# Designs tried in a protein design run: peptides against a protein of PDB entry 6RGO. Part 350

Target 1, 392 residues: chain A of PDB entry 6RGO
Amino acid sequence: MALKLLGFNQDATCFSVISSNKGVTIYNCDPFGKCFELEKSTSNDEELDFLVEMLFSTSLIAVVDKTIGASKRKKLKIVNTKRKATICELTFPHEIMDVIMNRKIICVVLKSDQIFVYDISCMKLLRTIDVRGEKLKSTSKFRNSEAVGDIGVRVSLSTDNNSILCYSSYSKSDKENAPLNDIVVFDALKCIQINVLPAVHQSNIVCIACSPDGMLMATASEKGTIIRVFKTIDTENDEPILVNEFRRGSRPSRISEMKFNHDNTLLACVGESDTIHIFALPVTTTEADANEDDTLQQSSHSLSSSINGLQYISKGLANRFGKIIVSKIPTQSQQRHVAYIKIPENAKYRIGFPKDTTNTIHICGEDGNYLVYSIPRNEVGPCTLVKSNTFD

## One batch from the design tools (peptide; made by RFdiffusion4, then SolubleMPNN)

Design b2_p29_6_s3 (from b2_p29_6, 14 letters changed)
Fold by OpenDDE base, seed 5:
Structure b2_p29_6_s3 (fold): chain B 392 residues (1-392), chain A 29 residues (1-29)
Amino acid sequence: as target 1 above (392 residues)
Amino acid sequence: SITLPTITTDKEKSIKELQKLLEEYEKEL
């Protein structure tokens, strides 16, 4: 049977899948097993397509049925899984492309490039963000609905209560086909724009990850060769702070998902390649209390490459055409992965970091494998498989 | 398609059920 992966929840305690014959299934990671199932109401061999967003390990899920008809693709259902029942339904003017939530906020992304921000506690609309709205004053040409391929607004939300929303936006270039290569950082609770990171890639952004605390953001373009990590809120001389630039590979390959671990020490990425890459972030050691003397000379080759803070020199040569020249980090200073996992070619995988164990990663595949890996600390190399389970 | 029963046509009952579910989770933390 064909499986389709929906992903892990925010703390990697559960993951969701679509089975062609069963419908939507949610698995618990530890102990491993089915915790929820939504049965297919129709015997038709129609390819099932759903959005399912979980709220941690709670009985709250958001569901969109994308399988049949334009009317269902515009409906968000809030479901109590313990009761197997719809709490409320919201209908949108356009097809729902994505849904993301935390304990405070639900964000709904539409095919119209609108983001609807809701207070989860009362399902009150806090803000409608129109990502096109600054440009649409000129050309009402809806991109032909057919050419709305893989290029749309991407979003990521912090898993904490600060509710930092990062989304891709259109560059201010006068070009009719401006890329989605700007990032907006938005406080979803206060409904204020915090920051704008202009032209973070040369092409459309296809993947964004916010850190759990909302302080960091990772971005990847359609090329998927370079991952950039920025501070979300902090600026240096009103310019965005580029913390890291990672090289995933030399060949173009789409990145489908990125995740930070819970302490912001690791960034993982997965996509169309045979390899999950794990990158180390610089630990901001708070300088304070390490006074005590103990002299043990053990030559820990600290892979503390002191990456001096790479100022994102947006040498905006404001030549007459408003081209922000993205400063490229020299190829020699681009960091590689510190760890990796080999996955089957053409298998779609999803990734999650558990909260309690910062050196483990959960992965699941459309091949029916759920795998737990240990991440090496002291050497660059493969992750070690710790636990394996299968699902159908 | 998946058919889920809609429990509440009443917006106030829906909000109270949602609030109760969130409060149950805040007690498990």
Scores: peptide ipSAE 0.329, ipTM 0.831, DockQ to the pose 0.229
Fold by OpenDDE base, seed 1:
Structure b2_p29_6_s3 (fold): chain B 392 residues (1-392), chain A 29 residues (1-29)
Amino acid sequence: as target 1 above (392 residues)
Amino acid sequence: SITLPTITTDKEKSIKELQKLLEEYEKEL
């Protein structure tokens, strides 16, 4: 049967799939099994398309039926899975492209390049962000949205209560064809823009991941060869702080998803390639007050030699046009993956990091495989398969 | 004019059900 992956929830305790025959199914990861099914509302042989966002392990889901007609594609349903009942329905002016949430916020991305920010507790609209309207204040021409294909506004939200929203924006350029290569960092609770990272890639940003705590952001362009990790809030001399630059590969390949683990020590990426890549992040020692003595002589020797080269906080050179060119980390200092998983070339996969085990990764495929891998800490190499299950 | 989204359900009932569901989740953590 044709499966379409919707993804993992925020803590990787559940994942959602579309089955051509069954509609939406939610699986629990441990113990593995079906926990919810949304029945197909129509007997038609139409290809099912849905957006489903689940709030952690709760009975709260946000659902958009994208299958049938322009009217349903504009409707967000908030559903209680335990009651199998719609709590509320919101109708938007344009097609819904994405829905993300945490315990405080729902963000709805429209085909109009608008982001609607809601307080989840009362479905109060907090903000409408008009990514095009901000561009129009800089560039007089409305681009007809029809001619820009699969390139839209990308969003990521922190899973914590701080609710840091990262979104792609159009660069300030007099060119009609400005790319979506700026990032805006936004406090979704306070409705304040915190930071703007200009021109973080040369082409459109197609994937963004925010860390669980909202302190880091990973970005990938259409090329998918380089992943950049930035600080979200912190700046150096009003310039964005580039923490890491990772090389996924030499060949262009679309990255569909990236995720940080819960302690910000790992970044995983998946896409159209036969390989999930896992990168190690430098442990930012927060200067927690070093009070008490506990001399855990953990053998820091082997990983430290590769980290000491990262003192290139590359001060962006402000070019003559006020654009920060993120200084290219020299290609020799681009870090490779520390771990990898091989996947079937023709199967789409999704990734999730469980909260309890920062050295494991959950993956699921449109091939009907749910897999748990152990990530090597001390060695560069393949991940070890720990658990496997199948679904239909 | 930005067309605002329309909530099609009873807003007060919906809010009470959402709040209850969120409170149930905060107790399971």
Scores: peptide ipSAE 0.343, ipTM 0.868, DockQ to the pose 0.918
Fold by OpenDDE base, seed 3:
Structure b2_p29_6_s3 (fold): chain B 392 residues (1-392), chain A 29 residues (1-29)
Amino acid sequence: as target 1 above (392 residues)
Amino acid sequence: SITLPTITTDKEKSIKELQKLLEEYEKEL
């Protein structure tokens, strides 16, 4: 049967799939089993396409049916899975491209490069973000979205209550074809722009991950060879906003998903390659508890990679406060993965980190495999398979 | 003119059901 993966929820307790014969199915990870099914409303052999975002382990899901007709692709349904009932339906002016949520916020991304930010508790619109900005409304003919492929605004939201929203934005170039290579950091609750990271890649950003606490973000371009990790907020100590640069590979390959673990010690990536890569992040020891003598030689290999920061003075974006943010991309030695998982070629996989086990990763494939791996701590190597289940 | 999204369901009923669902989840934690 053709399976299409929708992904894990925020804490990797559940994952969602589309089965060509059944419709949408949500699986629980532990104990493994079906927890919800949305039956196919049509007897037609049409290729099913859905967006499904689940709120943690709750009975709250957001659903977009993309299968049939331009009208359904504009409708967001909020569904109670325990009641099998639609709570509310929102109709948007344009096709919905993505939906992300946490306990406070729902963000809806449209094909028009607009982000609608809602308070989840009352479905009140807090903000509309127009990523193209007001100036481009007059002259940009609709980019024939057919010719540019699957390149649109990418978003990630912190899973915590701080609700830090990271999104890709167009560079300030006079070119009609400006790349989506800027990042905006936005407080979704306060509806304020926190930061702007200009030109974080040379090409369009195709993948973004926010850390659970919203303090870090990871980005990858359409090349998918380099992953960059940034602080979301400028620290007073003139520390570089770019904290890590990782090399996934030398060959171009699209990254489809990235995730941080719950303690910000690991970053995983998956995509079109036969390999899930896991990178170690340096633990920012807050200097506060340096006083207690406890000789736990946890050899935190603080790879004090000497930050020979080549100041690429990109002519900075004036933030709303007129500050030119110069992204100092250090020419650091690009770190490799610390761990990896081999996956079948041509099988799409999704990744999730469980909350309770920071060295465990959940993965699921369009091949019908749900797999739990342990991540090695002390050695660069393969992850060890701990649990395997199959789904149809 | 920014065309705003339209809520097609009873807004008051929808809010009460959303609030109840969130409150039920906060009690299970």
Scores: peptide ipSAE 0.344, ipTM 0.860, DockQ to the pose 0.915
Fold by OpenDDE base, seed 4:
Structure b2_p29_6_s3 (fold): chain B 392 residues (1-392), chain A 29 residues (1-29)
Amino acid sequence: as target 1 above (392 residues)
Amino acid sequence: SITLPTITTDKEKSIKELQKLLEEYEKEL
C-alpha cells in the first residue's frame, strides 16, 4: 500500500500515517498498535494528503484535508479522537501548509507566508505574523513567488509552555528574490519578537528545529550540507550565538526533518539521504553546586571536545555587490555525526525522541517500518536496533 | 484588509469541549 508519513507527536509516543486505502491512522509506539483512524470519506482513488498534528499523547488532534479542492486545504479541524468528533473547524484565507502545537499554542502556517498564532485553550487568535509583509517593508518589490514550489515559511515551536516560535523570514536585500534565510525568534504567548538571526544560511532555510525548552534552534538550507545550531534568546554583543556547526555531508541532500532530544544533548536529522545523522551537542555544564563529595570517577569519556571558542558569526559584511557573506565559519569547527542510522534509499523517514529515554530514537518509514534505535554514547558509530514493528 | 480565519462551529460549545479536554490532560500530568 502507498504510505505517506505525517510524523511523530512531540514526545514520540505516537506517529501518524496516511494509507491510500484507509485514510489517516495514528499508531501508539509503546505498546505498538493502532490507536486512531480517520476513515477515507471518498471512494475515489485520489491520492490522499493530510496534515495531522497531535497534542502529545492526548485525544486532541488538528487535521487538514489537503487531498483535493482548495476549500478543504483551507480548513483546520480540531478533533477529539476518543469521541471521534470535530470540536471546531477554522477556515483560513489561504491553503494551510503546516500546523504545529504545544499545550498552550497552535500555529497555522499558510501558503501566503502568514502564521496564525492561537491560544489553544479558547482558540483565540493572538497574532497574525505576515512574513511577506515583513519582506515588503525590507524590499520594494514583492514577486508573487507562486512558482518556487516547496520553498515557504518554515516554523518550529518549543514543546514547553514558554512557546518559543522560530520561523524563517526573508533577508533584507534589495534583490527581488530575497531568500528565506533569516530566522525570527518569537514568544508566541506574549506575542513579542525576541530575536532575529540574519542570513543564517546563503540559501533558503528548508528545515528548522526548536529545542523542547526553546533555548536552542537548528537550521538547514536547501543544500543540507551544514546544520547550524544557535541560541534562540541569548545574544552576545547583540550578535547571534552560534553553538554548533555540523557537517551532514559533502554532497547536497535535502533535510526534511530535524529534532532535538529532550535534554538538548542530541540533534538528529533525516531527509533524502540514505542516512539519519545524530550529532552531539556540548552539554553546558552549569558550574552550579558541584559540592565536593562523591568520588564516583565514572570516566565517561564524553567526547566533550570543549569548543571553548564562541565562534562569533561576524555580521555578514554586505560586500560591494549586496552579497551577504555569511562569515566562513572555519571548516575546522565543523563537527561530524556521533551516530547514524542507515535507511533504504528513497524511503522517506520521520524521527522522534521519546521523553524518558534520551539515548533512544524512534523512526518510521513509508516502507511501513517503525524502528527503535539505541544511540551509542561511548563511540562514534551506527545506532543499534532495539525494536522493530510493521504497519500498513 | 487581512481576511481573518472564521470559526464555522458553535464557538461556545467548541470552547467548552476544548477546555474540558485540556483540563483532563492537565490532571493526567
Scores: peptide ipSAE 0.343, ipTM 0.862, DockQ to the pose 0.920

Design b2_p29_6_s4 (from b2_p29_6, 14 letters changed)
Fold by OpenDDE base, seed 3:
Structure b2_p29_6_s4 (fold): chain B 392 residues (1-392), chain A 29 residues (1-29)
Amino acid sequence: as target 1 above (392 residues)
Amino acid sequence: SLTLPTFTTDKEKAIKELKELLEEYEKLL
């Protein structure tokens, strides 16, 4: 049967799949089994397409049916899985491209490069973000969305209550074809722009991950060769906003998903390559409690690569939307993965980090495999398979 | 209206149900 993977929930306790014969199925990871099914509404042999976002292990899901007709692709349903009932529906002017949520916020991304931010508790609209901005409304002929491939606004939301939203934005280029290579950091609760990271890649950003606490973000371009990790907020100590630069590979390959673990010590990436890569992040030891003698020789290989990055903080004009920090991305020493998982070629995989086990990763494939791997701590090498299940 | 929720039940009942579902996570902790 053809499976399509939708992904893991925020804590990797569940994952969602589309089965051509059944519709949407949600699986629980432990104990492994089906927890919800949304039956196919149509008898037609049409290729099923859905967006499903689950709120942790709760009975709350957001669903978009993309299978049939331009009208359904514009409808978001909020569903109680326990009651199998729609609570509310929202209709948008354009096709829904993505839906993300946490315990406070739902964000809906449209094909029009608009982000709608809602209070989840009442579905009140808090903000509409127009990523193209007001100036492009006059001159931008609709980019024939047929010829520009799967390039749109990418988003990631912190899983905590701080609700830090990171999204890709168009560079300030007078060219009609400005790349989506800026990042905006946005407080989704307060509806305030926190930061703008200009030109974080040379090409369009195709993948973004926010850390669970919203303090870090990772970005990858269409090339998928370099992953960059940034602080979301400027620290008082003039520390570089770019904290890590990782090399996934030398060959171009699209990254489809990235995830931080729950303690911000690991970043995983998956995509079109035969390899899931896991990178170690330097633990920012806050120097505060250096007093207690406990000589736990955690050989933190603090690769203190001396970031001699001349941050020219140009005192750029605070425009109406905040400081544009023109950070020259310093040439950092590109780090490689610390761990990896080999996956079948042409199988799409999704990744998730469980909350309770920082050195464990959950993966699932369109091949019908749900796999749990242990991540090596002290050695660069393959992850060890701990548990496997199959789904159909 | 576009971009506004259309509730399948009474608005107060639907908002109550949303809150009850958000509280399910707090009961699992």
Scores: peptide ipSAE 0.617, ipTM 0.954, DockQ to the pose 0.470
Fold by OpenDDE base, seed 2:
Structure b2_p29_6_s4 (fold): chain B 392 residues (1-392), chain A 29 residues (1-29)
Amino acid sequence: as target 1 above (392 residues)
Amino acid sequence: SLTLPTFTTDKEKAIKELKELLEEYEKLL
């Protein structure tokens, strides 16, 4: 059967798929099995397309029918899965491109480069962000670029209650084709812009991940060769803090998804390549618990030597023209993956990190495989397969 | 109206149901 992956929920306890014959199915990860099914409403042989965002393992889902020819592409449904009933519907002026949520906020991204921010508890509109309207203030000539191709505003939301929203924005350029290579960091609860990271890549940003706590953000461009990790809130002398620069590979390949684990120690990426890459983040020891037990000094020495190369980043040339050129981390200080998973060529996979096990990753494929891998802690190498299930 | 919720039930009942679903997460912890 043709499967299309929708992805994992925030804690990787469930994943969603589209089956051509059944409609939307939600699977539970442990114990593995179907927990919800949304039947196909249409008898037509049309290729089904949906957005489904699930709130953790709760009975709350957001659904958009994106099927071709459907006027429903502008309609968000909030559904109770236990009742199999719509609670409310929202209709937008433009096609819905993405929907993301946490326990406080739901964000709706439109093809118009607008982001609608709602309080999930009552579906009250808190803010409309117009990413194009910010560009118009800098560039008078709107070309009707009918070629709004596969490049749109990308978003990621923290899974915690702080509700840090990261989104791609258009660089301030006198060029008609300004790239989507700025990042805005937004407090979605207070409805305040808290940071702006200018020109984080040379080309359009196509993938963003926010950490669960909203303190870190990962970005990838259309090239997908380099992943950058920034602090979201913290700045040094009003400049963005680049924490890490990872090299996925030398060959260009689109990254479709990135995720942090729950303790911000790992970043995974997946896309059009035959390899899921897992990168280690430096554990920032918060100085607080340094008080008591002296004894376990010795064995941590060996892996620390490769991390010390990152301290040289801060003296980037503040060139006179106020363009914060994110200092190119010297190619020598670009970290590689610490772990990897090989996947079938041309198979689309999605990734999730479970909350209870920081060194475990869940993956699912359009090939009908749900796989659980253990991530090596002390060595660079392949992940070990722990569990496997199939779905149709 | 555009961008405002249309509730399928009474608004107060629908808001109560949304809150009860948000509280399901706190019972899973």
Scores: peptide ipSAE 0.616, ipTM 0.954, DockQ to the pose 0.463
Fold by OpenDDE base, seed 1:
Structure b2_p29_6_s4 (fold): chain B 392 residues (1-392), chain A 29 residues (1-29)
Amino acid sequence: as target 1 above (392 residues)
Amino acid sequence: SLTLPTFTTDKEKAIKELKELLEEYEKLL
């Protein structure tokens, strides 16, 4: 049967799938099993397409039926899974492309490059962000909307209560074909722009991940060869702080999803390649805890992995057009993965990090596999399979 | 109205239900 993955919830306790025969099914990860089913509303042999966002392990889901008819693709339903009932519906002027949420807000991304931000507790509209309108204020030319191919606005939201929203924006270029290669960092609760990271890639951004605490952001372009990690809020001399630059590979490949673990020590990525890559992040010791003199003589086995956290102060060369270009980290200092998982070729997988085990990753595939892997700490190598389940 | 919620119940019951669902997370911690 054809499965389509919708992904994990924020804490990887559940994942959602579309089954051609059953509609939307939500699985619990531990104990493994079905926890909710949304029945197929139509008997038609049409390919099912849905957006489903689940609020952690709660009975709250956001659902968009993308299968059939322009009206349904514009309708968001907020559903109580325990009651199997719609609480409210919202209708948008354009097709819904993405829906993300946390305990405070829900964001709805439209095909029009608009982001609608709501207070989830009452569904009050807090802000409409017009990413295209911001471009038009910077570039005097209306781009005809028709030629926007598979490249739209990408978003990621912190899972914490700070509700840091990161989204891709159009670069301020006089070129009609400005790429979606800027990032805006937005406080979704206060409805204020916090930061703008200009030209973080040379081409369109196709994947963004925000850390759970909203302090870090990972970005990948349509090339998917380099992943960049930035601080979201902090700046150095009004320039973006590049924390890490990771090499996924030399061959171009689309990255579909990235996730941080709950302590910001790991970043995973998945996409069209046969490999999930896991990267280690430097532990940001806040200087504050340096004063506890706890003399625990942990034996000096100097694994001098000189993670020289080269503070590459990206001296952004202001180009002739006043654009900051993120200084390229020398290719020799680009970090590789510390761990990996091999997946079937052409199988779409989704990834999630459980809260309770920072060295564990959950993955699920359109092949009907739910897999739990242990991530090696002290060596570069493959992850170890710990648990496997199948779904249909 | 476009982009405004249409509740399936009265607004007060719907807001109460949304709050009760948001509080489910705090009971799972």
Scores: peptide ipSAE 0.621, ipTM 0.954, DockQ to the pose 0.465
Fold by OpenDDE base, seed 4:
Structure b2_p29_6_s4 (fold): chain B 392 residues (1-392), chain A 29 residues (1-29)
Amino acid sequence: as target 1 above (392 residues)
Amino acid sequence: SLTLPTFTTDKEKAIKELKELLEEYEKLL
């Protein structure tokens, strides 16, 4: 059967899939099993496409029918899964590209490069962000949305109540074809822009991940060779703080998803490659007052390579030809993965980090595998398979 | 109107239901 993965919820307690024969199915991870099913409304052999976003393990889901030819691609449904009932519907002027939520906010991304921000408790519109309108203020022409294929505005939302929204924006370049290589950090509750990270990559950003607490953001471009991690709110001398630069590989490969674990110690990435990469983030030891007491010498040789070097991404000097020179971060600071998972070639996988087990990763594949891996902490190497289940 | 919620029930009942579903998370903590 053809499966299409929708992904994990925020805490990786559930994942959603599309089955061509059944429609949308939501699985619980532990105990493993079906918890909800949305039956296929049409007997047609049309390739089903949906967006389904869950609010954690609650009975609240957002659903968009994206099936080709469906007039419903502009319609968001808020559904109670226990009642199998729609609570409300929203209709947009353009096709819905993405939907993300937390306990406070739901964000709806349109093909028009607009982001609609709602208070989830009452579905009140708080803000419309027009990413193209921001570009026009910089004299840059609209990118013809049709010619760009899968390049649109990318978003990520913190899973906490602070509701930090990170989104890709168009660079302030006089070029008609300005890339989506800026990041805006936005307080979705207060509806205030907090920060702007200019030209974080040379090409369009295709993947963004916000940390659960909203303090960190990871970005990847179309090349997918380098992942950058920034502070979202904090700045140094009005410049963005680069925390990490990770090398996924030497060959270009698209990254489809990135996620932080719950404590911001790990970043995972998945995409078109045969490998899920897991990177260690430097634990910012907050100097919590070392009150002297208990001598438990657990010699966890944390490979705290103290990268003391705050690598300033020097403001990309527009060279004489209007090229944003992203200063070459010295290639010497590029960290590799600390752990990896091999996946089948051409299999689409999604990733999730459970809240309670920071050394565990959940993955699911369009091959019908749900897999739980343990992440090594002391050694660079493969993850260990702990649990496996199959779904249809 | 585009981008405004159309509730399938009375608006007050639907908002009550949304709040009850949001409170499900607080019971899982």
Scores: peptide ipSAE 0.618, ipTM 0.954, DockQ to the pose 0.468

